# Peptides against a protein of PDB entry 3ESW: the designs that were tried, part 124

Target 1, 322 residues: chain A of PDB entry 3ESW
Amino acid sequence: NNIDFDSIAKMLLIKYKDFILSKFKKAAPVENIRFQNLVHTNQFAQGVLGQSQHLCTVYDNPSWHSIVLETLDLDLIYKNVDKEFAKDGHAEGENIYTDYLVKELLRYFKQDFFKWCNKPDCNHCGQNTSENMTPLGSQGPNGEESKFNCGTVEIYKCNRCGNITRFPRYNDPIKLLETRKGRCGEWCNLFTLILKSFGLDVRYVWNREDHVWCEYFSNFLNRWVHVDSCEQSFDQPYIYSINWNKKMSYCIAFGKDGVVDVSKRYILQNELPRDQIKEEDLKFLCQFITKRLRYSLNDDEIYQLACRDEQEQIELIRGKTQ

## One batch from the design tools (peptide; made by RFdiffusion4, then SolubleMPNN)

Design b2_p19_2_s4 (from b2_p19_2, 13 letters changed)
Fold by OpenDDE base, seed 4:
Structure b2_p19_2_s4 (fold): chain B 322 residues (1-322), chain A 19 residues (1-19)
Amino acid sequence: as target 1 above (322 residues)
Amino acid sequence: EEKEKVEQYLKAKKILEES
């Protein structure tokens, strides 16, 4: 009996696809009840949900992408990408080109475009006057600042001229294209939008211990890659735990197609207690939100994303960035 | 919170530069 292995393989693949797709069907009433109870009773779960409602969708704005691309020096960016790509002897059409693009965007953003703002310069005294600035505290936005999704304004007094300088913490990334300064929040916010504007698969990573960064899905590496605009860092997930010796409890990635606990990628040592939610409930929460984000996708898209998710979970368990 | 964040970042950056 010639076992038609090809027919069996096709049948098994169909059954496997059906099984995977069944996991992404609309949540059962019991799952909805569990979800509602979780977000109403657990503050951390509510926070993750709230962040997902913003971060998973806000960067998928074609109007913003156009504004970004019009604002950046694309000629310089692509010139540098092409130069480095050619230098390493790569042929045109290789998936690795996008990795070079992200690396150049990291360089361009940090060196040419955006500025770290520990303290603002004095509006009256001009450039390089931040050393003369004394923090007076924070206040709510004024009427103008409120137009740009500003939650907090830091207030500084110049020790030299006595004038007050306001540092609005804008959450509108389009305003950040104008201001071109901030801390990790502003950096990550605008840089996430920049990467999205190039049509890249990007996630926003929130760390509970007050840091944020990106992940880019490299088609060349076939995995999510750590990207930190503040550090001009590409594929260095260890920098926080090892280099910074940072203590961390949770790292959650937010993207258009899902919410993922990526703590295992970044928390390599000095793990803080994960006491904000049960591990099973966090896993359930992330899966539940991910299912909701994928409800409009077709079966092929759902299947491809599920395969990507499985590969990522294997990577996170093995602790080996391949 | 923001002050602590900046202090943590600067401390971490210094560690990286000395490493």
Scores: peptide ipSAE 0.010, ipTM 0.413, DockQ to the pose 0.013
Fold by OpenDDE base, seed 1:
Structure b2_p19_2_s4 (fold): chain B 322 residues (1-322), chain A 19 residues (1-19)
Amino acid sequence: as target 1 above (322 residues)
Amino acid sequence: EEKEKVEQYLKAKKILEES
């Protein structure tokens, strides 16, 4: 009997697909109980859930994408992308072009568009007066600042003129298109939206040790790529642990399709104790939230994302970029 | 392409089960 290897292969693929899809079925009552207990008893878990409720969905706003694209100098951006793409003479199709786009967006954002604000300039004395500013503390937003999702306003006094300058920490990324300044939070917030506005798959990465950055899914490299707007950095996940000698415990990535512990990508040395949650509980939490985010997807979408997830997990375990 | 995905998954699963 000629073994129909093709038929066997097809059957195995079907069974495998069914198995993968079964993992994304509605959670069992026991899993729901475990989830509820975890988020109610563990503060770190509650924090991850709270962040996921915002970060996983907020950037999927078509109206915001339009506003971003209308605000950016697209002619300059694409001119620069085309120029760099032409130099390398890559025969690699549309996929590599997107990597050049992200690299140019990093350049454009840092060099031409956005400003780092350690201290604001004095509103009275004008430009380049931040050196004269003394922090007085923080307070709640006023009525105008509250319109732009402002939770905190930093207050500064000018040592030269004695006037008060307010630095509102806006969380509305559309307001950041106007203000054009901030720290790592504002940088990452707006830059995440910018990347999303170009139709890219993007995750927001939160580090417990007070830093944030992005990941972009490169179709050319077929993996998640580190992107830090503050550093104008592309595919340099080692910069924190190696170059900065930063000590870190947790890095969590938040995207529309899932929440993933990406600590292994960035914590290469100087690991701090991971004592905020049990490793198994964190794994469960991320998987549970990811499952919820995918409830509306069809079987083919679920399967494709599951394959991507498995590739990422292999990468993270091996410590090798594939 | 699907065959490669299955092989990758099985490799991943094995690694995850052994880690």
Scores: peptide ipSAE 0.007, ipTM 0.385, DockQ to the pose 0.123; fails the geometry check
Fold by OpenDDE base, seed 2:
Structure b2_p19_2_s4 (fold): chain B 322 residues (1-322), chain A 19 residues (1-19)
Amino acid sequence: as target 1 above (322 residues)
Amino acid sequence: EEKEKVEQYLKAKKILEES
C-alpha cells in the first residue's frame, strides 16, 4: 500500500489548523469567570483591560486616516522614501520599501512636523520663551479643552510677563495634528495614528515606568519592529534598558488584533519586580483579550495571526530576530 | 556607535538567553 504522503500531510495540516482555531473559539464559561474574577480583583489587570478597550480600536478610524494623510507633506515623505529606496532597496525586494517609509516618517515627524514640549512657550511672549515658564501644577480642562479628550492641563506662569499659559494634555490625536507638540504620550499617540493611516500593522506599547512607543510589523523583517517617534528610533529595542539604563517591569503592546506582553523585547537589564499580577494570570489576560479582538475574523485570518503570534513568542524566548 | 549598540544588544540578549 503506497502511503499517500501528500494526503497524510494535508490531513495533518487540516488537523493542525483545527487545533489552532480551537484555541480562538469563543471563551468557555470557565474562562469568562476567570477573566471577570481577575479584572475585578487585580488592579493591573483592570488597567490592561481599560487600555485595551481604547488602544486596540481607537486608531482604526478611516476618517482620522484621511485627515492625517491630508495634513502630512506626502510629496516630501515619498520623495525621501523613493530616494533612500533607490540606493539600496531594489536589492532587498519591494517589502523593504515599507521599512524605508517608517524610517522617513520617523524623520519627518521629529524633524519637520512635531515638537517636544517640556514646557510650553509663553502665549504672550511668543516663541522660544519656555525657559521663562514656571510650573504651577495641573488642573482639569476648561470647556474648550474638554472637546479634545483632555484629561489634564498643566499650568505655567511666565517669569517675564507674569501671564498664565495652559498646556492641555490632549488625547485626541486629531487635535495633536493642530497643536503639533507634546511629550511621549502625545508623540506616541499621534505617531501611532500616522502609521495606521498608511495601512500599517501597528501596536501601541505601554511601559509601566512612564514611557510609550510603537511597534510596526515589518513584512521585510517578518517581525514586530520597535519604533519610537520621540527618539527617531527604528529597530532599537535596547535603547531603554541599555542606553537609558531604564528600570522597567512591564511592556504591553496593544493592537487591533491582540494584546501582547513584549517585556522580553525591551527589558534586557535592570528588571523591576513583576509583582502586579501573576505571570500566568497576565498571560491568560492577554490571550483572553486577544481572543475577543479576533472573534469577528475568519478562520484563515485567525490561523495567520496565530502563526505570527507563535513566531513572535519564539523570538521573545530565543531573543533571536530570525 | 550603532555597531557598538548592536553588540551591546546582542550581548544583553545572549545573557538573557543563558539565564
Scores: peptide ipSAE 0.000, ipTM 0.323, DockQ to the pose 0.023; fails the geometry check
Fold by OpenDDE base, seed 3:
Structure b2_p19_2_s4 (fold): chain B 322 residues (1-322), chain A 19 residues (1-19)
Amino acid sequence: as target 1 above (322 residues)
Amino acid sequence: EEKEKVEQYLKAKKILEES
């Protein structure tokens, strides 16, 4: 009996697809109970859930995308992308153009558009007066600041004129298009929205040790790519652990299609204790939230995303990008 | 153990994709 190996292979692929799709069906009652118990008993799990409820959906706002595209100098951006693409990209195919776009957006954002604000300038003395500013602490927002999703306002006194300058920490990315200044939080928030406004697949990466950045899914590289707007960095996941010698415990990526522990991509050395949650419980939590985010997707979308997830997990285990 | 499972999976997947 000639074993039809092709028929067996096709049958195995069908069974595999069905198996993958079965994992994304509605959660069993036991899984819901486990999830509820976890988020009620573990503070870290509650924090991840809270972040997912905001970060996974907030940037999928067409009205915000329009405002972003109207605010940016698109003529300059595309001129620069076209120029760099014409030098080296034409031989690599159409998909590489998006990598050039992200690299230009990093350049444009850091060099032309947004500013780092360690200390604000004095509102009375004008530009280049931040050296004269003394921090007095932080307080809640006033009535005007509260309109722009502001949780905290840093207060500074000018050593020269004695006046008080307020530095609101706005979480409204549309307000950040006006203010054009901040620290890693404001940078990552607005830059995530910018990338989303170009129709890109983007995740917000939260690090427990007070840093945040993005990941972009490159169709050319066929993987998630590290993107840090503060550093003008593209595909340099090692910069924190190696260049900064930063100690880290958790890096969690938040996107519209899932929540993923990406710690293995970024924590290359100086790993801090991962004692906030059991590894099995964190894995379950991320998978459960991801499953919920995909409930409205069709079988083909679910399958394609599951294949992408598997490729990423393989990458993270192998350390291929390390 | 996890690396071995991944290697086995990738070998199996490659065989299935090349067939």
Scores: peptide ipSAE 0.000, ipTM 0.353, DockQ to the pose 0.260

Design b2_p19_3_s1 (from b2_p19_3, 10 letters changed)
Fold by OpenDDE base, seed 1:
Structure b2_p19_3_s1 (fold): chain B 322 residues (1-322), chain A 19 residues (1-19)
Amino acid sequence: as target 1 above (322 residues)
Amino acid sequence: DKEELELIEKYLKAKEIIS
């Protein structure tokens, strides 16, 4: 009898899919115990869990997306994207348009929309007076500031007029659309929301050594792409380790579909000791949280994401990030 | 890491062969 290779192939594909899907089934009791013990005994693990509970879902807010799109100069943005796409984009295919969009959003955000704030201007003396400001410390928010998810307010005194200026560190990204200023935290927070508002797959990357940035999943490049709004940087994961000579230990990416240790993408040299958690426990933690985030997805969605995860892991292990 | 890579590559190769 002629071997029906097509039938065999189909059966193998089904079995393979089932095998992959089996990894995303509800956690066994032993895994739940391991997870609970880990987050209760390891402070770093607790921190990762806490961040995931916020960062993985907060940006998936349709009302916020609408507000963002109503606030941005979309005509300018798309005009610039169309202009750049018309030069070279047609030769590379339609998927490259989104890369041009992200690059323009980086430009627009840094050059036209948002401001870096080392120190605020004096509320009394007006613009360009930050040089006269002396930090006095930090305090809790007042009643008005508390409305916008503010945990800390930096206090400054003007050396010229002696008045106090408050710099609230808002965590509400909608408030940041109004204030238009901040440091890496505010930049990354609002920029993550902006990218999400365009329907993009985005992750928030937390670095233990006090920096944050984004990753965007490029359909053109078929991989996660480094995006730093502060640096107007696209696909330059090396800038921290190489250009800045920054020492780093952990980079963790938080997205709606998972939590991933992306340290290998960014820590190319000057690696600090990874002593906050066992590597096996960190891997387990990220996988466990990812599994929970995918509980509501159907089998096809889970399978597609699992395939994407595998490709990313190959990239990370081999150090093939561009 | 190497062991994980080898496992992933085995599965991907198998997937490519049967797809």
Scores: peptide ipSAE 0.019, ipTM 0.548, DockQ to the pose 0.349; fails the geometry check
Fold by OpenDDE base, seed 4:
Structure b2_p19_3_s1 (fold): chain B 322 residues (1-322), chain A 19 residues (1-19)
Amino acid sequence: as target 1 above (322 residues)
Amino acid sequence: DKEELELIEKYLKAKEIIS
């Protein structure tokens, strides 16, 4: 009896697709109850949900993408990408081009476009006066600053002229295109938008221990790639745990198509206690939010994303970046 | 988690063989 392995394989693939799609169907009442109870009883879960409501959708704004593309020196960017791409002997049309683009965007952003602001320059004394600035504390935004999603304003006094300089911590990435300065939050916020503006699959990674970065889905590498605009870093997930010797407990990635615990990618040593939520509840929470984010997608889109998710989970468990 | 991983590995291996 010649077992038609091709027919069996096709049937298995169909059943598997149906099984995967069944996981992404509308949540059962029991799952909704579990979710509601979790976010009402667990502060960490509530925080993850709150972040997902913003970070998963805010960067999918076509108007913002247009403003970004109009603001960046695209001629310079593509010139540099083409130069480096050609230098390495790649042919046009290879998926690796997007990796070169992201690398150039990292370079351009850090070297040419955005500035790290530990302390602001004095508004009165001008450039390179940050050394004369003394922090006085933080306050709420004024009426003008409030227009740009400002949560807090750092206040500095100039030791030379005595004038006060305000450093508003803007969360509006379009305002950041104007100000072109900030810390890890502003860097990651605007850089996430920049990457999204090029039509790339990007996630915002939140670390509980006060750092943030991006992930880009490389079609060439066929995986999520660590991207840190502050560090001009591409595919170096180890920099925090190994190079910085940073202690970390949670890294959560937020994208338009899902929320994923990516802690295993970044927490390689010096793991802090993961005591904010039960592991099973965190897994459930991320899956539940991901499921909600995909409700409007068709079966083929859901299936493709689920296949990507499975590959990522395998990567995260094996600890091997392929 | 270990059982799920084994199932995923078996599936991936099966997918590679069928592909």
Scores: peptide ipSAE 0.018, ipTM 0.492, DockQ to the pose 0.379
Fold by OpenDDE base, seed 2:
Structure b2_p19_3_s1 (fold): chain B 322 residues (1-322), chain A 19 residues (1-19)
Amino acid sequence: as target 1 above (322 residues)
Amino acid sequence: DKEELELIEKYLKAKEIIS
C-alpha cells in the first residue's frame, strides 16, 4: 500500500487549518462572560485591556504615516541603508534590507532626530541649561498642552533665572515630531509610529517595571525582533535583564494583530513575582483580545498569523532565536 | 502546553515536507 504521503499531508494541513480557524471564531458566550468577569475583577487585566484599546490601533493612521515620512530625512536614511546593504545585504537576500532600515532608523532617531530629556532646558536661559533646573512637581496640562493628548506636565524652576519651564508629557506622537524630546515613553511612542510609517509589523512592548520598547517582525529573521530606540538596540532582548540587571515581572506586546505576553523573551533573570493575575487568566486575556483584533481578517490571514503566533510561542519556550 | 507544542512541531514538520 503506497501511502500517498502527499495526500495525507494535504489532508492534515486542511484539518489543521480548520482547527486553527476554529480557535479564532467569534468568542462563545462563556468566553465573553469569563472575559467580562476578568476585566471587572482584576485590575491588571483591566490595564492590559485599556492599553490594547489604544496601542493596538493608534499607530494605524495613514495620515500620521504621511506626516512622519514628510518629516524624516528620507534621503539620508535610505542613503545609509543602501550603503550598508551594498556591503553585505546582497549575499543575504532582499529581506535583510528591512533589517538595515530598522537599524538605520534607530541610529537616525537617536543621533540625528530625537533627544533624551531628563530635565528640560530653561526656556529663558536657552540650550544646555538643564543642569540648572529643579523639579517642582507635576500638574495637569493647560489649554494648549491639552490639545496634544497631554496627561501630565512636569514643572521645573531654573536656579539661574528663577523662571518656570514646563515639560509636558505629550502622548500625541505628531506633537513629538515637533518637540523632538522626551523619555522612554515619548521615544517609544514616536519610534513605534515611525516604524509603522514604513509599513513594518511593529508591536509596542510595555514592561510593568517602567520601561517600554518596540518589537519589529523581521522577514529576514522570520521572528519578532527586539527594538529599543532609547538604546539604539536591535535584537538585544537581554539588555534589560543582563546588562541593566533589571528586575521585571511582565512584558506585554501590543500590536494591531494581537496582544502577546513576551515576558519570556526579556525576563532572563531577576524575575519579580507574577502575582497580578493568574497565568491562565493572562493567557486567556491576551488570546481573547487577539481574537477580537482579528475578527475582520479572512481565513488565510488568520491562518498565517496563527502560524506566526505558534512559531513565536515555540521560540519563547525554547529560549532560542531560530 | 506541551501537547500544543507537539502538535505545532508536527505541523511544522509536515509543512516542511510539503513545501
Scores: peptide ipSAE 0.017, ipTM 0.525, DockQ to the pose 0.556; fails the geometry check
Fold by OpenDDE base, seed 3:
Structure b2_p19_3_s1 (fold): chain B 322 residues (1-322), chain A 19 residues (1-19)
Amino acid sequence: as target 1 above (322 residues)
Amino acid sequence: DKEELELIEKYLKAKEIIS
């Protein structure tokens, strides 16, 4: 009896679709109660929720995408992408082009566009004077700085001229297109917006141990790919745990379609205690927020995203990049 | 759980065959 594997595969997909769709139905009253209790009683859960309310939606702004694309040297970017893509003779298909684009955006952003700022230059003495700057502390934003979602301003005194220089920590990524400087927060914030502006599926990854980066969904690799603008890094999730020997407890990815604990991708060694929330509660929280983010999607969209989620979960459990 | 993972793996394998 020739087993019709195609028929079996189709049947399995139908059953799987129905099963998945059942999970994405409107939350039961008991789930809502559990969620409310969790975010009211657990500070880490409240933090994840608060971040999701911002990071999952803020970058889906068409006006911002237009401003980004008008600000970047698109001619240079696409010239470089086309050059690198042509070297492979198109043998890998069109989907690989986006990987080349992200790699070029990493290069362009770090080499040509944005600057790392440990300390600002002196506003009076001019360029390359950061070595003369002494930190005095931090304060709240002034009236001008407050227009650009600034939570804190670092204050520096110039050892040469004695003048004060302010380094506002802007959270407005459009302002960062002007300032073109910052630390990991500013880098990741603006770079996330840049990737989104090219129509890519992007997540913002928050690490509890004071680092942030991106993930991009590669259609070529058919998985989420680590992207760190600060490091010009593509698909190197190991750099923190192995290369930096960084100790970490939580890595949470925030995207328009979901919130995912991606700790297993990045925490390969030197794991810190995960004592901020119960694992079951964190899993529930991420799933609940993800479910809410998908309330407006149709059954086919829900099914496709859920298949992607399950592939990612398998990857994270097996520790194998597919 | 292990059972859920096994089911997911079967469905994903089926998807790979059809895609």
Scores: peptide ipSAE 0.019, ipTM 0.530, DockQ to the pose 0.620

